# Ledger of designs, part 13: peptides against a protein of PDB entry 4XPM

Target 1, 160 residues: chain A of PDB entry 4XPM
Amino acid sequence: VMLHSKNVKGFLENTLKPYDLHSVDFKTSSLQSSMIITATNGGILSYATSNNDVPKNSINEINSVNNLKMMSLLIKDKWSEDENDTEEQHSNSCYPVEIDSFKTKIYTYEMEDLHTCVAQIPNSDLLLLFIAEGSFPYGLLVIKIERAMRELTDLFGYKL
Target 2, 67 residues: chain B of PDB entry 4XPM
Amino acid sequence: DIKGTIAFDTHGNVIESTGVGSQRIEDIGDLSKVTLDAEGFAQVQGDSLLVHLYKRNDITLAVYTSA

## One batch from the design tools (peptide; aimed at target 1 V24, target 2 Q43 I59 L61)

Design b1_p12_4_s1 (made by RFdiffusion4, then SolubleMPNN; from b1_p12_4, 7 letters changed)
Fold by OpenDDE base, seed 3:
Structure b1_p12_4_s1 (fold): chain B 160 residues (1-160), chain C 67 residues (1-67), chain A 12 residues (1-12)
Amino acid sequence: as target 1 above (160 residues)
Amino acid sequence: as target 2 above (67 residues)
Amino acid sequence: LDELLEALLARM
């Protein structure tokens, strides 16, 4: 079972939405980017960005996409390193979770002034990656990505 | 009246903050060490503010009040 | 989080 590309894109776009607490005066910014990438080489399978002001096929768009490609590769590399490092798996930036008896880990990474969060889709060759502003709390980012993964059961076990 | 709030996870990461809580993120270190009662509640007197704590599902919420 | 706030407010 494979999700249609448009459905995946729409899903990722939906994850961009701010987290809004209704009972208190607190609301996050939108995610900067949301991506599904390969765990093998950090290739982008699908992505969504909050900045829609860039004209399509413009040089600025190309640069933006290239930046995402670079970030995805860097995060993939760090994720891969952490997966092979017991100490990193027990750090405060690693969150083990279980979804429908599938185990995975959520990692938070600082990328310059950005807050990022990445997790392997259970038993798959895919990673879900969120990129947010530095003002986006890590704790909330982790909750957001964990809840998002629960909606991606069709991708569990997906192999390239 | 509520002066502010802080919510944080078991790793000490901020989930949300409001009011005076936004300026007191540094309190998380101490608040995380507070012993909670059987229901997950506690109160801590700090300077001129009283901090009300509640933890559930690995999330701790701190509410700051004047009394 | 809203539920936590409600629960805490109820306790106060």
Scores: peptide ipSAE 0.469, ipTM 0.753, DockQ to the pose 0.850
OpenDDE base, seeds 1, 2, 4, 5: peptide ipSAE 0.235, 0.235, 0.239, 0.218; ipTM 0.924, 0.924, 0.671, 0.915; seed 2 fails the geometry check

Design b1_p12_4_s2 (made by RFdiffusion4, then SolubleMPNN; from b1_p12_4, 7 letters changed)
Fold by OpenDDE base, seed 2:
Structure b1_p12_4_s2 (fold): chain B 160 residues (1-160), chain C 67 residues (1-67), chain A 12 residues (1-12)
Amino acid sequence: as target 1 above (160 residues)
Amino acid sequence: as target 2 above (67 residues)
Amino acid sequence: LDELLEALLKRL
């Protein structure tokens, strides 16, 4: 079963939800953004953002979308560089993971005051990208994106 | 009486922190080197706090208590 | 994480 664009959008919106630990008083903020982008050009195929109160077609909305586009390009570029850098692939910023026998890597990147992580959807031309505030712990961000990746099996092997 | 917590992964990155744990992120380096028992537990006496450690599935949880 | 915490709390 193929994931439709609408289904993907809804999925990404769900990833925005805060992490709430029940046993202790710990709750994160919502993710700022969640995106699926192309690994080739950093183009945004689908995205969700926690700031949905901006009027449509407003200058603020346009600026926010443009900002996401810029971040996507920057992160894609860094990801591409790291994929060709053995040292970076073995740094603390890289988490090799295996999902259903498919191998991929999760990278954490600090973008100004934001915490981001990105991972190639296994064997695909797509990247999953989470953007969070600086207060969002990297370790938890990695866990979130790994778990999210496990729900995107329909996109495994997706080629543009 | 829990004063705080820190959970961290094998890369030393924080997963969560609460209470005094949020102010002791720098402890992760030392805590990650503590030898755990067969069940994944350990205790480390700190300055004024006792740190209880539990590791499972590559996640270490540190709980700070008074003792 | 809740599971880990609960396990630890039981040991304390």
Scores: peptide ipSAE 0.302, ipTM 0.932, DockQ to the pose 0.848
OpenDDE base, seeds 1, 3, 4, 5: peptide ipSAE 0.249, 0.267, 0.203, 0.264; ipTM 0.930, 0.930, 0.926, 0.931; seed 1 fails the geometry check

Design b1_p12_4_s3 (made by RFdiffusion4, then SolubleMPNN; from b1_p12_4, 8 letters changed)
Fold by OpenDDE base, seed 1:
Structure b1_p12_4_s3 (fold): chain B 160 residues (1-160), chain C 67 residues (1-67), chain A 12 residues (1-12)
Amino acid sequence: as target 1 above (160 residues)
Amino acid sequence: as target 2 above (67 residues)
Amino acid sequence: LDELLKALLERL
């Protein structure tokens, strides 16, 4: 399967949209960032951010990108450790899920004051990563990333 | 008259909270232990509020109303 | 999810 950067970028941008539960008058903030990274190195293959106030090629943009790189690496490292830790896989921070007969896991991680969740795209070398504000509840974040994962079937089994 | 809501998953993590529910996240521990009927329904009388519990598809919704 | 919550609320 061939990765199309424009298609993936657009998909990630759409995931940034807030979750609106109108029936209970609950609406989240937009995700801060949404990324697809490599499970091996934590390298960012594609990303989207809700921070639209930073001019292109500015120092602030560079700092923002660098921050994303740092976070992706840290989360990848923790994910890798947890994938090799039976105890962590049985914690409340780990959600085993099955999508189209493929098994994967969703992990939630608190990073400073941010709420994050990460999941391996089934049978692939890729991770989907959401970064949200601390006000974004973890249970909803898990639901969000699971449903997003179901839209990435073209990436299932993708190997680097 | 709904005073607030809390929705939570089987891990006890919040899905959403509104109104007084946002200030009673600690109630999830007790609410998760409540035995529901065959239709996934229960009512729990609190100190000053009545809690209506609904569970479906591994999601529990607690609705707080005046007692 | 919203539809599910709506359905549950209608039982009040």
Scores: peptide ipSAE 0.661, ipTM 0.950, DockQ to the pose 0.493
OpenDDE base, seeds 2, 3, 4, 5: peptide ipSAE 0.145, 0.638, 0.130, 0.140; ipTM 0.892, 0.949, 0.606, 0.885

Design b1_p12_4_s4 (made by RFdiffusion4, then SolubleMPNN; from b1_p12_4, 7 letters changed)
Fold by OpenDDE base, seed 3:
Structure b1_p12_4_s4 (fold): chain B 160 residues (1-160), chain C 67 residues (1-67), chain A 12 residues (1-12)
Amino acid sequence: as target 1 above (160 residues)
Amino acid sequence: as target 2 above (67 residues)
Amino acid sequence: LDELLEALLARL
């Protein structure tokens, strides 16, 4: 089984959808961005962003993509540092999880005014990365990314 | 009547908040220490509000009502 | 979360 690029893109786009609680008046914003990046150098393999009325192939779009590239690199570096830091792995910003007997960790990072979370796809060279507004609760962000990873079993063990 | 809610995880991070709960995120620290009964339920009196707690599957839900 | 809320409300 292999994932096609369009399938991955569509998957990431679906993760952008806001969370809407039915029983109470609670609804989040959409995720700003959702990405699959390499754990080796933070290169973007696939990404999705919320609509912002930016024309395709415009200078503004290019700047936006470049910003994502920069953020992915920075988050990859922070993730790499934390993977080699016992104290950071035991902080409240680190969530050890197990999916189908595979162990991984979810990290939450504050990037300027944004809330982000990143997790290594189990036994792979890939990271899943969510970027949200600062109003997006971290606890919910963690739940979202965990559930998303459970749907990416085809990427488990993927090596570059 | 419900005045607000807070849901939080075992790390003390917010999952959702509504109403007065959104202004009382700082309560999570104390609420996380409350001893729950066998069904995962508790009630805590706080100022003019009563807090109803329910924990299941590592998620704690706090509902604020009038006392 | 909805299920938890409903369960809690049932106990009120």
Scores: peptide ipSAE 0.204, ipTM 0.926, DockQ to the pose 0.822
OpenDDE base, seeds 1, 2, 4, 5: peptide ipSAE 0.202, 0.195, 0.202, 0.195; ipTM 0.926, 0.923, 0.926, 0.921

Design b1_p12_5 (made by RFdiffusion4)
Pose (drawn by RFdiffusion4):
Structure b1_p12_5 (pose): chain A 143 residues (1-50, 63-86, 92-160), chain B 67 residues (1-67), chain P 12 residues (1-12)
Amino acid sequence: VMLHSKNVKGFLENTLKPYDLHSVDFKTSSLQSSMIITATNGGILSYATSNSVNNLKMMSLLIKDKWSEDENDTNSCYPVEIDSFKTKIYTYEMEDLHTCVAQIPNSDLLLLFIAEGSFPYGLLVIKIERAMRELTDLFGYKL
Amino acid sequence: as target 2 above (67 residues)
Amino acid sequence: MLDYTPLYDYID
């Protein structure tokens, strides 16, 4: 099994969109970046930006390790269930940036959202949880 | 009139804020400790501003008005 | 995204 590079890239581009509420006068900026990376090496499989390529590689590996350390050390952590599949959503403050990361269930891949510091964490968590619901094709993807 | 809002989750993280809500994000620590009535409502205040609370689906809404 | 109607009706 392999990834359909163009469609995953299109998916990540779609996850970039901001929230724009009218019930209250509230709007976020769009995500700074959205990435799928390996849980193993932190290598980037696909990404979308709304800052540079060099900067994303560093952040990705850093969040992979932070996630790896938290995932087996016996911040916020949100246990989630999707169609009886379990994963966890972590938030990490990366300098002035807000990030969410979660392992795609039973996969060797992580989904990573990078947003500005003004993007509320609770909202970033909801965005990534719903986005993961669209990634059933990637559940169980093994390297 | 509504002077602001804050919505926050069970971890106390913000989902959204407007008005004085964005200036009072620190209120969440107290607000999240408020025990709501049987229907999910409460009213509390720190100062001249009245905070109306409603919680459903693990999301608390706080709206700020005058007392 | 979020429903404030019950809260606004309660205030009213």

Design b1_p12_5_s1 (made by RFdiffusion4, then SolubleMPNN; from b1_p12_5, 6 letters changed)
Fold by OpenDDE base, seed 1:
Structure b1_p12_5_s1 (fold): chain B 160 residues (1-160), chain C 67 residues (1-67), chain A 12 residues (1-12)
Amino acid sequence: as target 1 above (160 residues)
Amino acid sequence: as target 2 above (67 residues)
Amino acid sequence: MLDWSPLLERIK
């Protein structure tokens, strides 16, 4: 199975969109970032960001990407620890889910003033990672990432 | 007249909040213990607000009204 | 999407 970079990038960009609850007057902010990273090393395979004000190939962009790399590594490490910790898997920060008979777990993590959510793409070496502002409710992040995961069936079982 | 809302999951984590609900997140602890009827509804009289509860698919919505 | 219509209609 080959990853189609352009298609994945476009998918991640779409996940940045705010979550709009039409039943009540509530809409979230856009995600700051959406990423697919490796579960082994936390390396970024693809990413999208909402802030497009930074000129491409500028030092500011480089710093922004470096920040994403750091966050992805930190989250990957914490995820890895939690996957090997029974207590953490039963905490309020872990959401076991099943998608088309494939089981995975969604984790929520506080990163400074940001709300993050990460999930292993079922049976794969890949993690889907959302980074949002602190105003983005964790419960809604979980719903968002679960629904996004359902659209990534082509990546199920993907091994590096 | 709706004064606010809180939606929360089975973990007690907030899904959304509006109005006065945003200032009453601590109510989730008590609201999660309320016994719902067969249709997933309940009403709880608070301090000055009436809370209307509805749970569906493991998500609970609390709506705060003046009456 | 979440559907709160049953509750909203009930409390109107």
Scores: peptide ipSAE 0.385, ipTM 0.829, DockQ to the pose 0.692
OpenDDE base, seeds 2, 3, 4, 5: peptide ipSAE 0.323, 0.295, 0.296, 0.117; ipTM 0.923, 0.923, 0.923, 0.526

Design b1_p12_5_s2 (made by RFdiffusion4, then SolubleMPNN; from b1_p12_5, 5 letters changed)
Fold by OpenDDE base, seed 3:
Structure b1_p12_5_s2 (fold): chain B 160 residues (1-160), chain C 67 residues (1-67), chain A 12 residues (1-12)
Amino acid sequence: as target 1 above (160 residues)
Amino acid sequence: as target 2 above (67 residues)
Amino acid sequence: MLDYSPLLERIA
C-alpha cells in the first residue's frame, strides 16, 4: 500500500477540528497541528496546521515548519525511550489500545505549554502525532487520536 | 454547559485541569471525600456550579457544569 | 487511563 499524500493531508486537516460534544455546549479548541512522522527518524511525512495569520512563504512560516520538525523529533525520541521502558508503559501517560486485533499504544507528552499525544500506527514505521493547546484535555486527545487511527487502516503495516 | 475540569489521583495531585477547574484546585480536598456509586459516578452541587465526578483506574475526573 | 466518554455521555 502506497501513501497517498493528498488523502493523508486531507485526513490530517480534518483531525484539526475541535472535539465537539453536540449534546451539550462544550467544544475544545482546534488542534494546533496534526502530523504523520516516521518512527525511525521523526521525519514529517505529512502535516496539517490550524489556520493562522502567518503569510505563506514568509519567514514565520519557515520558522513554524522548523518548529514542527524539532517537535516531531523530540516526541519521536521520547516515544522511542518509552517503548523501551516498562515503567513508562504502565504510567498514566500510556494508553494501550487495540484496533481490529492490532495493538498499539498512545502516549501523552507535555511540550512546554502544549498538550501532545502520539501513537504508532499499528505494525508500521509511522507515528500519528497531535499537538494541542494546554486547554485541550489529555483524555479527549487520547480518544481523538484513537478514533483517528481507526480511520488509517490503510497505513497499518506500512514500512519505509 | 461544561465550564471546566479537574483530574486528580488518589493522592490528590492534579493530573490536569481546564477552564474553571484550573481555579478550583482547592476543591480536590472535598471532592475526594465524596462517595461514588457503583459505577464510579457522583454529582455534587457547589456554589453556582454542578460538579460531576467519575473515578476510574484511581483517577478522578471532575467536570464543572452550570447545571 | 482516563476515559472521558462515560462521564460525557451521562452529562449529555
Scores: peptide ipSAE 0.348, ipTM 0.689, DockQ to the pose 0.293
OpenDDE base, seeds 1, 2, 4, 5: peptide ipSAE 0.329, 0.309, 0.325, 0.287; ipTM 0.647, 0.670, 0.614, 0.560

Design b1_p12_5_s3 (made by RFdiffusion4, then SolubleMPNN; from b1_p12_5, 4 letters changed)
Fold by OpenDDE base, seed 4:
Structure b1_p12_5_s3 (fold): chain B 160 residues (1-160), chain C 67 residues (1-67), chain A 12 residues (1-12)
Amino acid sequence: as target 1 above (160 residues)
Amino acid sequence: as target 2 above (67 residues)
Amino acid sequence: MLDYTPLLERIA
């Protein structure tokens, strides 16, 4: 199976779905955004957003996309700094994980009032980035992004 | 009867919460320090509720009951 | 998904 651009977009859209535990009275909001960005420059390769009430090609859409670009760049910068900081890699905001014998790290970052988490797709130049409302628990966000990465094996080892 | 629940990871971050547990996120700090038995269970008497703990695969479940 | 069953059985 090969992941094409259209498949990636659909995958990211699927990650936006809220968590709903039927056995207990707990559910989340949808993710605000889900993106695959470059680890080098924070450029957005693919993205999905839950805010679909903005007309296409409108100035509001442009502003929204620009905001995502800025946020992705900021998160990439923070990620890059932490990847070069041993102390940050041992903080509560860093989750070392192993997927199919590949090691990577999941970082949680507070961006204004938003909860975000980012992880390098194993052995690749790509980052997976989730952006959620402040009410979305970080622990659940980490689990969500880990499980999502397990479905992106076609991108493992991808180099720019 | 169950009054609420909290699930949290080894970093002290919430995974999910219900009922009174949603209002007691600050308890995680103390709950994370509780010594569990060989099967991963413990119980701690709280202010007015009993907290039942179970940890497996680095996830701790806390269930608040009246007794 | 989290499994509450072991804890619930212990409480009962």
Scores: peptide ipSAE 0.445, ipTM 0.930, DockQ to the pose 0.807
OpenDDE base, seeds 1, 2, 3, 5: peptide ipSAE 0.348, 0.295, 0.316, 0.349; ipTM 0.625, 0.549, 0.568, 0.604

Design b1_p12_5_s4 (made by RFdiffusion4, then SolubleMPNN; from b1_p12_5, 5 letters changed)
Fold by OpenDDE base, seed 2:
Structure b1_p12_5_s4 (fold): chain B 160 residues (1-160), chain C 67 residues (1-67), chain A 12 residues (1-12)
Amino acid sequence: as target 1 above (160 residues)
Amino acid sequence: as target 2 above (67 residues)
Amino acid sequence: MLDWTPLLERIA
């Protein structure tokens, strides 16, 4: 199995879209960022951001990427700790799910004023990470990331 | 077929819960942010469950169903 | 006790 950068990038860009409840007049903001990162080192393999107005190779872009790298690393570390903590796996911030008979867990983490959600792509060395504003309900983030993972079956079992 | 229910007030306090609702109390924070229609209803598609919301007075009832 | 009738009727 090989990661196809363009396909993954496009997928992540699509995940940025707001969660739209069609039954009522309710829609979230767009995700701030969406990433595929390594579970081992927290390295970013692919990412998308809703703020694309920053010129390429600018200092602002570099700072933004660096910020994503930092958040990715921090969340990976927290995820790793929780994966080794039975209590955390049974907290209200952990959602065990099963996709096509593959089990994984979705974790929600508060990162300053941001709402984040991370999940290991089943049986893989990869994590899917969503970063949203504080106005984005955690429950909807969880639903969103679960549905997104269902579209990443090709990455199930992916090893670095 | 109802899988569970949660009833909560405007402060997010649980009034009652049944079935899967008893295990999904943490959903209240998110459900409380959903804008209801003019009739006081809303639907939120969850993971494997559909959440039906109805607010009467200051009490919101959430009903979890498979569809 | 809550009156679930309006919701139950709608989702039934």
Scores: peptide ipSAE 0.353, ipTM 0.426, DockQ to the pose 0.257
OpenDDE base, seeds 1, 3, 4, 5: peptide ipSAE 0.336, 0.306, 0.299, 0.305; ipTM 0.860, 0.920, 0.919, 0.919

Design b1_p12_6 (made by RFdiffusion4)
Pose (drawn by RFdiffusion4):
Formats: sequence, C-alpha cells, structure tokens
Structure b1_p12_6 (pose): chain A 143 residues (1-50, 63-86, 92-160), chain B 67 residues (1-67), chain P 12 residues (1-12)
Amino acid sequence: VMLHSKNVKGFLENTLKPYDLHSVDFKTSSLQSSMIITATNGGILSYATSNSVNNLKMMSLLIKDKWSEDENDTNSCYPVEIDSFKTKIYTYEMEDLHTCVAQIPNSDLLLLFIAEGSFPYGLLVIKIERAMRELTDLFGYKL
Amino acid sequence: as target 2 above (67 residues)
Amino acid sequence: IEDYLKERAEDF
C-alpha cells in the first residue's frame, strides 16, 4: 500500500481553512501548516502551508520526539475514539506557535497542525479530531 | 447587552473568545470550578461584570453582561 | 440569555 501523494496533499490543504463564526464575532487565521509525518523518524510525507520548508522539517522532528516521549513515559492530552479506533491528541507550545499532534490510529503516521499563538488550543484540538475522522483510509498504514 | 464571551473545554482550554472575554481568559480557572445547576446553568461574577455560564457536550459557554 | 446560550451550544 502507498499514499496517493496528490490527494493527501489536497486533504492537508483543506485542513488549513480558518474558522469564521457569525454567532459570535470570532474568526481565526488559517493554519500555519498541516503535515503528515512518520511516527518513526519524524520524516515528512506530505504538507500544506497557508513558514518555510526548512522550518517545517525541524518542527516536525521536534514534535515527533516530544510526542514519542509522552507516548511512553509511564500540556494537554485528549484521548479520542473514532469508529472504535483509539488515538491521543497532544498540544505543544512550539515557541509562540500552537500545535496539535495525533497518531493516525494504528498507523505509523502522525497528523500535525501548526497554528499561530492566537489560535485557541481547544479549537485546534476539535479541528484535528474532526480532520482525523476523514483519514480512515490511513488507519493501520504501516511502514 | 453582551460585553463578551468565552467558550472553553473540559481541560480548560479555550475554544473561542470575544469582547471582554479575550481580556479575561484567566477567569477560566475559577469558571471551570463552578458547579452548574441540574440543567447546566450558573451565574457568577468577579467584578461589575456578570458571567452567565451554560455547559453542554463538554463545552462551557460564558457570556459577560452587566449585573 | 438562557435561551441564547442553549441555542448557541448547538453550534458545538
């Protein structure tokens, strides 16, 4: 099994969109970046930006390790269930940036959102949890 | 009139904020400790501003008005 | 306000 590079890239581009509420006068900026990376090496499989390529590689590996350390050391952590599949959503403050990371269930891949510091964490968590519901094709993807 | 809002989750993380809500994000620590009535309502205040609380689906809404 | 909050909560 392999990834359909163009469609995954299109998916990540779609996850970039900001929230724009009218019930209250509230709107976020769009995500800074959205990436799928390996849980193993932190290597980037696909990404979308709304800063630079060099900067994404560094952040990705960093969050991969932070996630890896938290995932087996016996911040916020949100246990989630999707169609009886379990994963966990972590938030990490990356300098002035807000990030969410979660393992795609039973896969060797992580989904990572990078947003500005003004993007509320609770909202970033909801955005990534719903986005993961669209990634059933990637559940169980093994390297 | 409504002077602001804050919505926050069970971890106390913010989902959204407007008005004085964005200036009073620190209120969440106290607000999250408020025990709501049987229907999910409460009213509390730190100062001249009245905070109306409603919680459903693990999301608390706080709206700020005058007392 | 109570009606407003209940209607607002449906957005979640």

Design b1_p12_6_s1 (made by RFdiffusion4, then SolubleMPNN; from b1_p12_6, 5 letters changed)
Fold by OpenDDE base, seed 1:
Structure b1_p12_6_s1 (fold): chain B 160 residues (1-160), chain C 67 residues (1-67), chain A 12 residues (1-12)
Amino acid sequence: as target 1 above (160 residues)
Amino acid sequence: as target 2 above (67 residues)
Amino acid sequence: IRDYLKELAKLY
């Protein structure tokens, strides 16, 4: 079964859930945002946000969406630059990973006081993007996005 | 008696931290250089705490105890 | 303590 747009949004919403390790006293905050964007233009194809207190169609909602658009564009640009920079690909901010024999890279970027993580969905024109608070550790963010991508096999090889 | 924990990856980035571990993130640099035994374990004596290390699948777990 | 570490490591 192919992932439809509504299913994708539901998936992204689930990624917002905090990590809770019950065996130890460790729990993260929810992700602020989770998005699938185009690698070409940084356009948002689907997104989820943890802030649901904003009324629909309000000016505040529009502003929040605009902020996401700005963030997606900025991160796409950084990602694009890094994909063309061998030094950046070998930095501590880049995690080469393999999922079902498909290779991709996970990048961590600090955006102001936020912790972000982005990865190209294998062989696709799409990027998966997580935005979290600064208290969310990068190592865990990387694990989270890797595991999330493993559930997006239907999008592997997706071309615009 | 566990006083705290740190889990970190091969890049030295934190995965999780609790207790005194949250205040000793700077230890990761030194802990990452510790030679582990064949089973992936090691112990390192700190200032006042003993650090128990275990690495599995590129993740290192550090547990801080009083002894 | 080793057994404990092994069990904890499985959580990640």
Scores: peptide ipSAE 0.673, ipTM 0.945, DockQ to the pose 0.898
OpenDDE base, seeds 2, 3, 4, 5: peptide ipSAE 0.671, 0.668, 0.672, 0.505; ipTM 0.945, 0.946, 0.946, 0.711

Design b1_p12_6_s2 (made by RFdiffusion4, then SolubleMPNN; from b1_p12_6, 8 letters changed)
Fold by OpenDDE base, seed 5:
Structure b1_p12_6_s2 (fold): chain B 160 residues (1-160), chain C 67 residues (1-67), chain A 12 residues (1-12)
Amino acid sequence: as target 1 above (160 residues)
Amino acid sequence: as target 2 above (67 residues)
Amino acid sequence: IREFLEKLAELY
């Protein structure tokens, strides 16, 4: 069954949760944002952000959303460039992965003081995007987004 | 006595770090070049700490001990 | 130590 917008929103909210190994003294911060955006225009189809006590419909909320829009567009542009650059695809910032025989790539991007990673949902026009604080290790971020994508099989092959 | 840990992937990116490992991220470059035995283990003496290495499924785990 | 490493590795 295809995921509805509400279901996707809830899924993204769940991805915000920090990673906690429990058995070892290691726990991350929550993701700042988790998004599904279009690979074509960088438009946000769904997103979740960590609660920051911003009043609903306030100017601060609008500014926050605008910031997400800007970041999504910038990351989409970087992703698009890298997808057309063989050298970038062989850099340490690119992780080719295979999920249930579907191939995709995970890219890590440093955006100012933030750590981000983005991946095309296999065979789709959609990108999954995680934005985290700089303290969130890239290697773990990659693992996190890969595992998250495995739960989005309903979106595999989705075309706009 | 474990002093810390680092886990890193084949790209040299950190997965997790604890204890003294959090301050030894720069060791990944050298640790990634260490030849492991058939079971995926190795030990490397690094300054005052002994590093125990184990690699499995493209993830390398380094555990720092005093000896 | 080896056993510990193997068990810890299962967390990733």
Scores: peptide ipSAE 0.429, ipTM 0.937, DockQ to the pose 0.842
OpenDDE base, seeds 1, 2, 3, 4: peptide ipSAE 0.419, 0.408, 0.330, 0.420; ipTM 0.937, 0.936, 0.931, 0.938

Design b1_p12_6_s3 (made by RFdiffusion4, then SolubleMPNN; from b1_p12_6, 6 letters changed)
Fold by OpenDDE base, seed 5:
Structure b1_p12_6_s3 (fold): chain B 160 residues (1-160), chain C 67 residues (1-67), chain A 12 residues (1-12)
Amino acid sequence: as target 1 above (160 residues)
Amino acid sequence: as target 2 above (67 residues)
Amino acid sequence: IREYLKELAKLY
């Protein structure tokens, strides 16, 4: 059973929050964007962004959304290529993980000056995608996306 | 205030780098020679930054801070 | 800072 679209949007908005270790005086910046996209076409099913000051239906909003669409497609393509490349799956930018016996891989990609992280929701046609500033350590980004994915068990096995 | 990080293996190969660490890959040679304490930690003053080291198994992490 | 290092090291 797929989560309601509104619930998914709210979930993604929550993932934008900085990573806080709590044990030390260190906190990351907020994510720029968080998205659920299709693994097949890179289409955006749901997204959240930290910049909410853009008026709706404005040209600036359109440009922002178009940028997200482009990044989504590019990352999907990179992910797809890596999933079909054994060598890339064994690179240091690929992190195999297991969530409740379900296996998936987390990939990190540098997109211009941004740090991105993407993972297939286990056994699904969906990808979870985080986009952060270059100051966001990849290691923490990976931890963040893994923990977030553990909250998306309802989407495990989802097929388009 | 973390300015950057480097992760490298026992051979000095870069596994990952972020921030100023991406521009300080050359430091690995010197960092690999640093004696670590019993828990695998050390601190090294380099240039204007303090480098915090931690080695677990075959992986060494270097975190650059202003102090 | 040590806790931060330990958390990162878990990924490798």
Scores: peptide ipSAE 0.506, ipTM 0.712, DockQ to the pose 0.390
OpenDDE base, seeds 1, 2, 3, 4: peptide ipSAE 0.505, 0.502, 0.503, 0.504; ipTM 0.659, 0.699, 0.689, 0.683

